# Designs tried in a protein design run: peptides against a protein of PDB entry 5JXT. Part 13

Target 1, 319 residues: chain A of PDB entry 5JXT
Amino acid sequence: SLLPKKEINVYIGMSEMQVKWYQKILEKDIDAVNGAGGKRESKTRLLNIVMQLRKCCNHPYLFEGAEPGPPYTTDEHLIYNAGKMVVLDKLLKRIQKQGSRVLIFSQMSRLLDILEDYCVFRGYKYCRIDGSTAHEDRIAAIDEYNKPGSDKFIFLLTTRAGGLGINLTTADIVILYDSDWNPQADLQAMDRAHRIGQTKQVVVYRFVTDNAIEEKVLERAAQKLRLDQLVIQQGRAQVAAKAAANKDELLSMIQHGAEKVFQTKGAFGTMAEKGSQLDDDDIDAILQAGETRTKELNARYEKLGIDDLQKFTSESAYE

## One batch from the design tools (peptide; made by RFdiffusion4, then SolubleMPNN)

Design b1_p9_2_s3 (from b1_p9_2, 6 letters changed)
Fold by OpenDDE base, seed 1:
Structure b1_p9_2_s3 (fold): chain B 319 residues (1-319), chain A 9 residues (1-9)
Amino acid sequence: as target 1 above (319 residues)
Amino acid sequence: APIPRYLLR
């Protein structure tokens, strides 16, 4: 029988480089961040700020002039300059030692390019699928990953491209490197491993940058998921959740953690204490804290009715 | 020279 999937939010501090770039993004549009634009501030401008902050949470090398060089080399700097990469690097060693295989999902194909360079640098054998992958190449990559005795450890996927009905039950670990604004896209990604034919306990690790925009993206996705479930259960099909973040919601999301980011010299949390020297005990502490915060987050939304959940609805910024 | 990752499309 298929075991229930275990889902854990993994809350990760920013590296020193991410803090500096996050500050720079906020400072560039400081009037918009402070709400000084009022009614004149465009929703498009706020959405652009949100997208830049999400890029920063993923990896600073997604920005022009962030990567050290020339020469541009793949080295340890690719890992220690992003909190998610530091945690990923330790977690993948543990996953491999356990004899598991892993799907890594992102919204950003350019992050998959960084993850390919990382896989090559660490000697991890991988497959890749994104939105540009031809249908024939997609079939070939899936078949290569799923074949008996496959030497491919990692499958790199964009969440949307990986959501298209494929079976990847030969993996038992799912890493959501970032989250979709639509929680159904992430569920569809998890369901590539969590299907009939799975023989192992599926574990989902959702990476979330702590004290940043991604906490608010996660909260909003959790709220939407609960609303969708309640609407289906109550037969109220007419409650089209107004999918659109309003300007005030976007502004509140941008402002979340901004003051603490401006006051911070160096990295955040465990990244400030240990950086790239994160050990197995530190990973266990991060996973335990994440499991606790995940239970607390779910418990907040389980108590809310439809009317409370309707006050905050999310547009997918990617339609 | 290697291309910066931000230019790899």
Scores: peptide ipSAE 0.164, ipTM 0.796, DockQ to the pose 0.236
Fold by OpenDDE base, seed 4:
Order: structure tokens, then sequence, then C-alpha cells
Structure b1_p9_2_s3 (fold): chain B 319 residues (1-319), chain A 9 residues (1-9)
């Protein structure tokens, strides 16, 4: 029988470099961030800020002039300059030692390019599929990964490219490096490993940058998922239509953690205390804290009705 | 490399 999947949100502090770039993104558009543009501020400008903040949460080298150099090298700086990479690097060592195989999903093909360089640097054998991968090359990559006795440890996928009904039940670990605005896209990604033919417990790690825009992306995705479930259960098909964040929701998401980011000198949380020197006990503590916060988040949305879930209130996320 | 990753991608 297929075992239920275990889903854990992994809350990760920003590196010092991420904090610096997050500040720069907010400062560049400070009038929009403060809501000073009023009714004249375009939704497009706010969407751009959200996208830059999400890029920062993924990796600062997604920005021009962020990578240290010349010379531009693949070295430990690729890891320690992004909190998610620090956690990923430790987690992958543990997962490999356990004899597990990993699917890593991202929304950003440019992040997969960073992860390829990381895989080469660490000597991890991998496959890759994104939106640009030809159909024949996708089949070949899937077949190579699924081959009996395959030496491929990691499969790198864009979340949408992984959604195409492929079977990857030869992996038992799923890492969502970032989240889709549509929670169904992430579920479809998980279902590549969590399917008939899986023989292991599937574990899903969802990386979430703490005290940043990604917490609000996660909350919005959780609200939407619960709303979709309730709409299906109650037969109210009309409620699902307002999928896109409004201007005030986007502004609230941008403002979340912004004050603390401006006040912070250095890194956040475990990244401030240990940086790249995270040990196995630090990873266990992060995973345990993440499991607790995941249960709390789910329990919050399980109690809400359709009318409450239709309101994106920042307050309902702090109670 | 003489070129940053941002420009190689």
Amino acid sequence: as target 1 above (319 residues)
Amino acid sequence: APIPRYLLR
C-alpha cells in the first residue's frame, strides 16, 4: 500500500548577502513598499517587487552584480550566500547517507542552473528537466533516472515541467525549493514521487524563507488549497475564480518582515548563529521546528470557513 | 571564469 506522504515546511533564515539584497530591493521602490503611491501605484510594479523578493529568497546570484568576482568561480560562496543552499547542502548529505533519492523542484529555471553548478561542485549525479527541455530529452532523462541501479541521486525539475504526468517513484524525497502561487502545481510535483509503485515513505520538504515574502506566499497557497477543498466538498464551483492577489494583498505581502529586514545587521536566525557551519543537530532542530510550525499552520486553516478563507487578512496569520 | 553566472544563463 502507498504510505501517506509526510510534508514539512522548512523555515530558513536569510544569509547576510540575502538581507543586503532584500534591503536594496525594498529601498529601490520604497514609496511603493510604504503604499505612498496610493491608488496610482500599479499592480504590475508590486508584482515586480514580489518577484524580486522571491528571487532574493532563492539565491542572490539571480541578480546582476551579486556574484563575487572576477574571477567568477564555483566555490563554497555559492552555498553560504543563500540560506536555502546552506540547509540544502546539509540535508542532501544526510539524504544520500540514508540511501534516498531526491526530486528538487523550483519555479525558476535560473535557480536550476545554480543547482546544476552546485551538483557538479559537490559531485552529485543528477538529471534535469525544465520548460525548454525537448520531449525526447525528457523521456531520456526520466528513463536514466528511473533505471534500475541508476547512479543519479538528484532530479532537478521546474514545478510545471514535473507536472506532466511523469512517474518518478524511484525517488522518495521531494524538495520544493520554492512554492508555486498555485498549491495544486506543488501537489502535482509531489505526486511524481507519491504514486502507485512507490515502496518508501515519501517525505516532502518545502523550503520557506523565514520573516520574508515567502511566508506570505505559503500562507496564501495554504488558504487557497483549503478553499479549493471546501469548494469541492460543498459543490460551490463559483468561489474558485479570484485566484490572483489584489493590490492590497501584494502590498501586505511585500511589507511582511520588511521592518525587521531593515533593522537587521547580518543574517537571520540559525544563519546568524551558525552560518555555513550548520551541523546535523542544527538540521534536526530546523526540521523539528518546521514540523511544529507546519502543524500549527494547517490547524489554523482547517478551522476556517469559506468566507474567512476568501479574505486574505494578515491578522488571521498572526492569531 | 571571466563572466558572472548571471550572464552565462
Scores: peptide ipSAE 0.365, ipTM 0.896, DockQ to the pose 0.234
Fold by OpenDDE base, seed 2:
Structure b1_p9_2_s3 (fold): chain B 319 residues (1-319), chain A 9 residues (1-9)
Amino acid sequence: as target 1 above (319 residues)
Amino acid sequence: APIPRYLLR
């Protein structure tokens, strides 16, 4: 029988470099961030800010001129300049030692390019699929990964390209390096490993940058998922969950943690205390805290009815 | 040793 998947949100502090870039993104559009643009603020401008903040949460080297150089080298700086990479680097060592195999999903193909450089640097054997991967090359990569006795440890996928009905049950760990705005896209990604033919407990680690835009992306995705479930259960198909965030929701998401980011000198949380020197106990603490916060997040939305979930703007969540 | 990125792609 297929075991239920275990899902854990892994809340990760920004590196010092991420904090500096996050500040610069907010400062560049400070009037929009402060809501001073009023009705004239385009939804497109707010969406662009959200996109840049999400890039920062993933890796600062997604910005032009962010990478140290010339010379441009693959080295430890690729890891310590992004909180998610620091946690990933420790977590992958543990996963490998346990004899597990891992799917890593991202929304950003350019992040997969960084993860390829990382895999080569660490000597991890990998496969890759993104939206540009030809159908034949996709089949070849899947077959190479799923092959009996495959030495491929990691599969790198864009969430949408990896969501396309493929079977990757030869992996038992799923890392969502970032989240889709549509929770169904992430579920479809998880279902590549959590499917008929899986023999292990599937564990899903969802990376979430703490005190940043990604917490609000996650909250909105959880709210939407619960609403979709209740609409299906109650047969209320006419309750069109407004699929797209409005301007006020986007603004609230951008503002989340912004003040604390501006006040912060250096890194956040465990990244400030330990940086790249995270030990196994630090990882266990992060995972345990994440498991607790995941249960709390789920419990918050499980108690809400359809009408509550429809009215629930991010502001009413802190009362 | 640090590997130049242009050698890895």
Scores: peptide ipSAE 0.058, ipTM 0.747, DockQ to the pose 0.264
Fold by OpenDDE base, seed 5:
Structure b1_p9_2_s3 (fold): chain B 319 residues (1-319), chain A 9 residues (1-9)
Amino acid sequence: as target 1 above (319 residues)
Amino acid sequence: APIPRYLLR
């Protein structure tokens, strides 16, 4: 029988460079962030801020002029300038040592470009699929990855392209480097490894930038997933979960952690204490804290009814 | 040593 998935949210502090870029994004649109735009603030402007903040949470080199150079080099700076890369780099060493194989999903093809440079730098053999990959090349990449005795350790996928009905049961680890606004897209990604033919325990690591917009993206996704489950269970097909956040929801998400980001000099959390010098005990502590917070998050939404789950519960940015 | 990016593409 297929073992149930183990899902762990991995809460990761921003690097110093991410904090500086996160501040710069907020400062550029400070009037919108403070809600001073009132009724005149466009939903499009707020959505653009959200997208820039999510890019920052993934990697600062997604911004023009962020990468040091010329000359542009592939080196340790690619890792230490992004909290998620620091944790990924340590986690992949552990995963490889365990004889596991890993799927890495992102919403951003440009992040996969950074992950390719990283794979080459670390000597990790990989496959890649995104939304621009031709059908024949997609088949070839899947077949190469799934081949008996394949030397491909990593599969890099965009969540939407990787979600399309493929079998990747030759991997047992799934890393969601970022989250889709639709939790069903992430589930579909997980189900590429967690399917009939899997022989191992599938473990899913969901990377979440701590004290940033990604916590609110995660909360909203968890809320929506619980609502979808309750609607199916109760046969209430008409409860359309509002697919798109409203302006007030977007503003609340942008404001989450913003004050602490402005007050912070340097990196956040374990990234401030150790940066790229994380050891195995630090990774174990991050994973244990993540497992606890994952249980707490799930328990919060399990107690809510359909009517409560239809309300965006902004925990105020001040609690 | 840092690998120049133009060698990786």
Scores: peptide ipSAE 0.074, ipTM 0.752, DockQ to the pose 0.252

Design b1_p9_2_s4 (from b1_p9_2, 6 letters changed)
Fold by OpenDDE base, seed 1:
Structure b1_p9_2_s4 (fold): chain B 319 residues (1-319), chain A 9 residues (1-9)
Amino acid sequence: as target 1 above (319 residues)
Amino acid sequence: LPVPAYLLR
């Protein structure tokens, strides 16, 4: 029988470079961030700020002129300049030693480009598919990954490409490098490994930048998932979850942690204490703290009824 | 060293 999947949110501090870029994003649109625009502020402008903050949480090199160079060389800077990469680098080493294989999902194809450079730099053999990959090339990549004795350790996927019903049960670890606004997209991604034919315990690591916009994206996704479950259970199909975050909700999400980001000199959390010198004990502490916070988050939304869950509703910023 | 793939796009 298929074992239940284990899901753990991994809360990760920003690197010093991410803090500096997060500050720059907020400062560039400070009037919008402070709510000074009122009715004049467009929803589009707030969505653009949210998108830039999410890019920053993923990797600062997603911005033009962020990467050190010329010369543009792949080096340890690709890792230490992003909190998620520091944690990923340590986790992948552990996962490989355990004889596991891993799916890495992102919303951003440009982040997969950074992860390809990382895989080459570390000597990890990988497959890749995204939204631009031709159907035949997707089949070939899946077959290459799934073949008996495949030397491919990592599969890099956009969450949308992973949603296409493919079977990747030859992997037992799933990393959601970022979260979709729609929790069903992430579930569909997990179900590529957590499916009939899986022989191992599937573990899902969801990366979440602590004290940033991504905590609010996660909260809204968890709320939507609980609402969808209650609507199905109660047969109330007519409860159209108001898909769209309103301007005030978007503003509240943008403002979350912003004051602490402005006051911070250097990195956040374990990134401030250890940075790239994160060891196996630090990873165990991050995973244990993440497991606790995951249980707390789930317990918060399990107690809410449909009417409470309807007060906070989210649009996909990824058209 | 090869130019990072994300800089080539």
Scores: peptide ipSAE 0.011, ipTM 0.433, DockQ to the pose 0.491
Fold by OpenDDE base, seed 3:
Structure b1_p9_2_s4 (fold): chain B 319 residues (1-319), chain A 9 residues (1-9)
Amino acid sequence: as target 1 above (319 residues)
Amino acid sequence: LPVPAYLLR
């Protein structure tokens, strides 16, 4: 029988470089961040800020001129300049030692480019699929990864491309490096490993930048998932359709943690204390804290009815 | 700190 998947949100502090870039993103459009544009503020402008903040949470090198150089060389700076990379680097060493194989999903193909450079730098053998990968190359990559005795440790996928009905049950670990606005896309991605033919316990690690926009993306995704479940259970199909965030929701998401980011001179949390020198005990502490916060998050939304979940989404329905 | 290129665009 297929074991239930274990899902853990991994809350990760920003590196010092991420904090500095996050501050700069907010400062660039401070009038929009403060809501000074009022009704005249475009939803597109707020969406652009959200996209830049999400890029910062993933890796500061997603911005032009952020990478140190010339010379442009892959080195330890690729890891220590992003909190998610510091945790990923330690977690992958553990995953490899236990004889597991891992799928890494992201929304951003440009983050997969950074992860390819990282894989080469660490000597990890990998496969890659994104939205631009030709059909024949997708088949070849899947077959190369799934073959008996495959030396491919990592599969790098964009969430949407990896969400297509492929079987990757030869992996038992799933890392969601970021989250989709639609929780169903992340579910479809993790269900590439959590499917008929899986023989191991599937574990899903969802990376979430702490005190940042990504906490609000996760909360919104959890709200939507609960709403979708309740709508299916109650047969009220019409309620599920208005998934787009309004301006006020986007503004609230942008403002989340912004004050503390402006007050921060260094890194956040364990990244401030240890930076790239995380040990196995620090990883265990991060995972345990994440498991606790995941249970608390789920318990918050499980108690809400359709009308309560709609009120949080329906301030978007009156414009 | 280098000015983000998106600030220059």
Scores: peptide ipSAE 0.018, ipTM 0.437, DockQ to the pose 0.030
Fold by OpenDDE base, seed 5:
Structure b1_p9_2_s4 (fold): chain B 319 residues (1-319), chain A 9 residues (1-9)
Amino acid sequence: as target 1 above (319 residues)
Amino acid sequence: LPVPAYLLR
């Protein structure tokens, strides 16, 4: 029988470089961030800020002129300049030692380019599929990954390209490096490993930048998922949640943690304390804290009705 | 990153 999947949100502090770039993104559009544009502020401008902040949470090298050089060489700077890479680097060593195989999903093909450079630098054998991958090359990559005795440890996928009905039950670990705004896309991605033919316990690690916009992206995704479940259960198909975030929701998401980001010198959380020197005990502490916060997040939304789940309230985090 | 088309609706 297929074992239930275990899902853990992994809350990760920003590196010093991420904090500096996050500040720079907010400062560039400070009038919009402070709501000074009022009714005149465009939804497009707020969506652009959201997308830049999400890039920063993934990796600062997604910005032009962020990578240190010349010389332009892949080195440890690729890892220590992004909190998610520091945690990923330690987690992959553990996963490999356990004899597990891993799917890594992202919304960003340009992040997969960074992850390819990382795989080459660490000597990890990988496959890749994104939205530009030809149908024949996709089949070849899946077959190469799934073959008996495959030496491919990692599969790099964009969430949407990897969601397209493929079977990857030869992997037992799923890393969601970032989240889709549609929680169903992430479910479809993890269900490539969590399917008939899986023989192991599937574990899903969802990376979430702490004290940043990604925490609000996660909350919105959890709220939407619960609403979709209740709508299906109650037969209320017409309660289409307004699929698009409004301006006030986007502004609240952008403002989340912004004051603390402006006040912070250096990195956040475990990245400030340990940086790239995270050990196995630090990883266990991050995973345990993540498991607790995941249970709390789920328990919060389980008590809410359809009418409550239609209101995006920033304040509901502390009640 | 293109804004997902469903966020523009």
Scores: peptide ipSAE 0.008, ipTM 0.619, DockQ to the pose 0.023
Fold by OpenDDE base, seed 4:
Structure b1_p9_2_s4 (fold): chain B 319 residues (1-319), chain A 9 residues (1-9)
Amino acid sequence: as target 1 above (319 residues)
Amino acid sequence: LPVPAYLLR
């Protein structure tokens, strides 16, 4: 029988470089961040800020002129300049040692480019599929990954390209490096490993940058997922239509953690204490804290009715 | 540098 999947949100502090770039993004559009644009502030401007902040949470090298060079060489700086890469690097070593195989999903094909450079640098054998991958090349990559005795450890996928009906039950670990605005896209990605033919316990690690916009992306995704479940259970199909964040929701998401980011000199959380020198005990502590916060987040949304879940109140998530 | 308005509360 297929075992239930285990899902853990992994809350990760920003590196010093991420904090500096996060500050720079907020400062560049400070009037929009402060809500000073009032009714005239474009929703498109707020959406652009959200996209830049999400890029920063993933990796600062997603910005032009962020990568150190010349020479432009892959080195340990690719890892220590992004909190998610520091945790990923330690987690992948553990996953490999336990004889597991891993799917890594992202919304950003340009982050997969960074993850390819990382895989080459660490000597990890991988496959890749994104939105640009031809149909024949997708089949070949899937077959190469799934073959008996495959030496491919990692599969790199964009969440939407990897969501399309493929079977990857030869992997037992799923890393969501970032989250889709639609929680159903992430579920469809998990279901590539968590399907008939899986023989292992599937574990899903969802990376979330702590004290940043990604916490609000996660909260919104969890809220939407619970709403979708309740709408299906109650047969009320009409309620699902408010998919797009309004202007005030986007502004609240941008402002979340911004004060603490401006006050911070250096990195956040475990990244401030140990930087790139995380040990196995630090990873266990991060995973245990993540498991606790995941249970708390789920328990919060389980108590809410349809009417409460239709209101994105940042306040009701912290009361 | 412009101080964020939320830091002035």
Scores: peptide ipSAE 0.013, ipTM 0.570, DockQ to the pose 0.011

Design b1_p9_3_s1 (from b1_p9_3, 3 letters changed)
Fold by OpenDDE base, seed 3:
Structure b1_p9_3_s1 (fold): chain B 319 residues (1-319), chain A 9 residues (1-9)
Amino acid sequence: as target 1 above (319 residues)
Amino acid sequence: SLPVGTKPP
């Protein structure tokens, strides 16, 4: 029998470099961030800010001139300059030691390029599929990964490319390095490992940058998922969930944690305390805190009706 | 794989 999947949000502080770049992104468009553009502010401008902030949450080297060099060499700086990479590095070591195999999903093919450099640097054998991967190369990568006795530890996928009907039940761990605006895309990614033929407990780790735009992306995705479930259950197919965020929603998402980011000198949370020196106990604490916050998040949305879920509430219960 | 660190601009 297929075991239920375990899903854990992993809340991760920004590195010092991420804080500096996050500040720089906000400062560049400070009038838009402060809502000074009013009704004249374009939705496109706000979407661009959201996209830059999401890039920062993933890795600062997604920006031109962020990577230290020349020489441009892969070294420990690739890890310690991104909070998600610090946690990923420790988590992958644990996952490998337990004899598990892992799917890593991202929305950003350029993040997969960074993860390839990381895999080479750590000596992790991997496969890759993205939106540009040819059909034949996709088949070859899947077959190589699923081969009996495959030495491929990691499969790197873009969420949308990996969502397309692939069977990857030879992996038991799923890492969502970032989240889709559509929670169904992430579910479809998880279902590549969590399918008939899986013999292990599937565990899903969703990385979320704490005190940043990604918390609001996650909240919006959770609201949408619950709304979609209730609409199906109640037969109210006519309640087309407004799929796209409005300007005020986008502005609220951009403003979330911005003040604290401006006040911060250095890194956030466990990244400020330990940085790259995270140990196994620090990882266990992060996972335990994440499991608690995941239960609280789910319990919040399970209590909401359709009418409440249609109202995007900017108020996080923690303000 | 592109050489490590040569992200195309």
Scores: peptide ipSAE 0.005, ipTM 0.465, DockQ to the pose 0.196
Fold by OpenDDE base, seed 5:
Structure b1_p9_3_s1 (fold): chain B 319 residues (1-319), chain A 9 residues (1-9)
Amino acid sequence: as target 1 above (319 residues)
Amino acid sequence: SLPVGTKPP
């Protein structure tokens, strides 16, 4: 029988470089961040800020002129300059040691390019599929990954390309390096490993940058998922979850953690204390804290009715 | 564009 999947949000502090870039993104558009533009502020401008902040949470090298050089070299700086890469690097070592195989999903094909450079640097054998991958090359990559005795440890996928009904039950670990605005896209990605033919316990690690916009992206995705479930259960087809965030919702998401980011000199949390020197006990502590916060997040939305879930409440994060 | 560090094998 297929075991239930275990989902854990992994809350990760920003590196010093990420904090500096996060500050620069906010400062560049500070009037919009402070709401000084009022009704005249463009929704497109706020969406652009959100996209830059999400890029920063993934990796600072997604920005032009962020990578150290010339000369441009693949080295440990690719890892220690992004909190998610520091945790990924330790987690992949554990996953490999336990004889597991892993799917890594991202929304950003340019992040997969960084992950390819990382895989080569660490000597991890991998497959890749994104939105530009030809149909024949996609079949070949899936077959190469799924073949008996495959030496491919990692499959790198964009969430949308990986969502296309493929079977990857030869992997038992799923890493969501980032989250889709549509929680159904992430579920479809998980269901590539969590499907008929899986023989192992599937574990899903969702990376979330702590004290940043990604916490609010996660909360909004969890709220939407619960609303979609309740609407289906109650037959209320008219409750189309507001498909796009309004300006006030986007502004609230951008402002989340911004004050603390401006006040911070250096990295956040365990990234400030240990950085790239994370040990196995630090990873266990991060995973345990993540499991607790995941249960608390789910319990918050389980108590809410449809009418409450239709309201974007910034306030419910402080009780 | 990030330089794709294709080190040849």
Scores: peptide ipSAE 0.007, ipTM 0.473, DockQ to the pose 0.188
Fold by OpenDDE base, seed 4:
Structure b1_p9_3_s1 (fold): chain B 319 residues (1-319), chain A 9 residues (1-9)
Amino acid sequence: as target 1 above (319 residues)
Amino acid sequence: SLPVGTKPP
């Protein structure tokens, strides 16, 4: 029988470089961040800020002129300048040692480019599929990954491209490097490994930048997922989940953790204490804390009815 | 490598 998947949110502090870039993004649009634009503030401007903050949470090298150089070389700086890369690097070493194989999903094809450079630098054999990959090349990459005795350890996928009904049951670990605004896209990604033909326990690690915009993206996605489940269970087809965040919701999301980011000199959390020198005990502590916070997050939404979930703002989850 | 995110000229 297929074992239930284990899902763990992995809460990760920003590196010093991420904090510095996150501050610069907020400072550039400080009037919008402070809500000074009021009703006149463009929803498009707020969406652009959210997108830049999400890029910062993923990797600072997603910005022009962020990568150190010339010369432009792949080295340890690719890892230590992003909290998610520091955790990924340690986690992949553990995953490989246990004889597992891993799918890594992102919303951003440009982050997959960084992950390719990382895979080459660490000597990890990989496959890649994104939105630009030709149909024939997708089939070839899937077949190469799934073949008996494949030496391909990692599959790099954009969440939407990897969601397209493919079978990847030869992997047992799923890393969501970032989250989709639609939780169903992430579920469809997990279901590439968690499907009939899987023989192992599937484990899903969802990376979430702590004290940043990504916590609010996750909360909104969890709220939507619970609402979608209750609507299906109650047969209430007319309850369209609010598909798009309003201006006030976007502003609240942008403001989340912003004060603490402005007050911070250096990195956050375990990244401030250990930097890139995380050991196996530090990773176990991060995973255990993540498992606890994941249970707490789920328990908040399990108690809510449809009417509460429709009115539920991310602010009311902390009151 | 070309820096990730520099537009090609």
Scores: peptide ipSAE 0.007, ipTM 0.493, DockQ to the pose 0.262
Fold by OpenDDE base, seed 2:
Structure b1_p9_3_s1 (fold): chain B 319 residues (1-319), chain A 9 residues (1-9)
Amino acid sequence: as target 1 above (319 residues)
Amino acid sequence: SLPVGTKPP
C-alpha cells in the first residue's frame, strides 16, 4: 500500500543580501507598500511587487547586477547569499547520505539555472525539465532519471512542467523550493513521486521564507485548498470562483513582515545566528519547528467553515 | 564563467 506523504514547511530566514534586496524592493515602491496609492494603485503594480519579493525570497541573483563580479564565479557565495540555498545545501547532504533521491520544484526556470550551477559546484548529478524543454528531451530526462541504477540524484523541475502526469516514483523526497498560488499545482508536483509504484515514504519539504511575502502566499494557498475541499464535500460549486487575490489582499501580503525587514540589520532568524555554518542540530531544529508550524497552520484552516475561508484574514501587518 | 542563470540551455 502507498504510505501517506509527509509534508513539512521549512521556515527559513533571509540572508543579509536578501534583506538588503527586499528592503530595496519595498523602498522603490514605498507609496504602494504603504497603501498611499489607494484605489488608484493598479492590481498589476501590486502583482509586480509580489513577484519581485518572491524572486528575492528565492535568490537575490535573480536580479540584474546582484551577482558579485566580474569575475563571475560559482562559489560558496551562491549558497550563503540565499537562506533557501543554505538549508538546501545541508538538507541535500543528509538526503544523499540516506540513499534517497530528490525532486526539486520551483515556479521560476531562472532559479533552476541557479540550481544547475549549484549542482555542478557540489558535484550532484541531475536532470532538468522546464516549460521550454522539448517533448523528446522531457522523455529522455525522465527515462535517464528513472532507469535502474541511475546515477542522477536530483531532478530539477518547474512546478508546471512537473505537473504533466509524469511518473517519478524513483524519487522519495520532494523539495518545493517555492509555492504556487494554486495549491493544486504543488499537489500535482508532489504526486509525481507520491503515486502507484512508490515503495518508500515520500517526504515533502516546502521552503518558506519566514517574515516575508512567501508566508502569506502559503497561508492563502492552504486556505484555498481547504475551501476547495469543503466546496467539493458540500456540493457548493459556485463558491470556488473568487480565488484571485484582490488589491487589499495583495497589499496585506506585501506589508507582511515589511516593518521587521526594515528594522533588520544583517540576516534574519537562523541565518543571523549561524549563517552558512548551520550544523546538523540546527537543521533538526529548523525541521522540528517547521513540523510544529505546519501542524498549527493545518489546524487553523481545518476549524474554518466555507464562509470564514472566503474571507481573507489579514492579520494586521503590524502584529 | 558566465553569470549565474546565464548558462545556455
Scores: peptide ipSAE 0.019, ipTM 0.619, DockQ to the pose 0.502; fails the geometry check

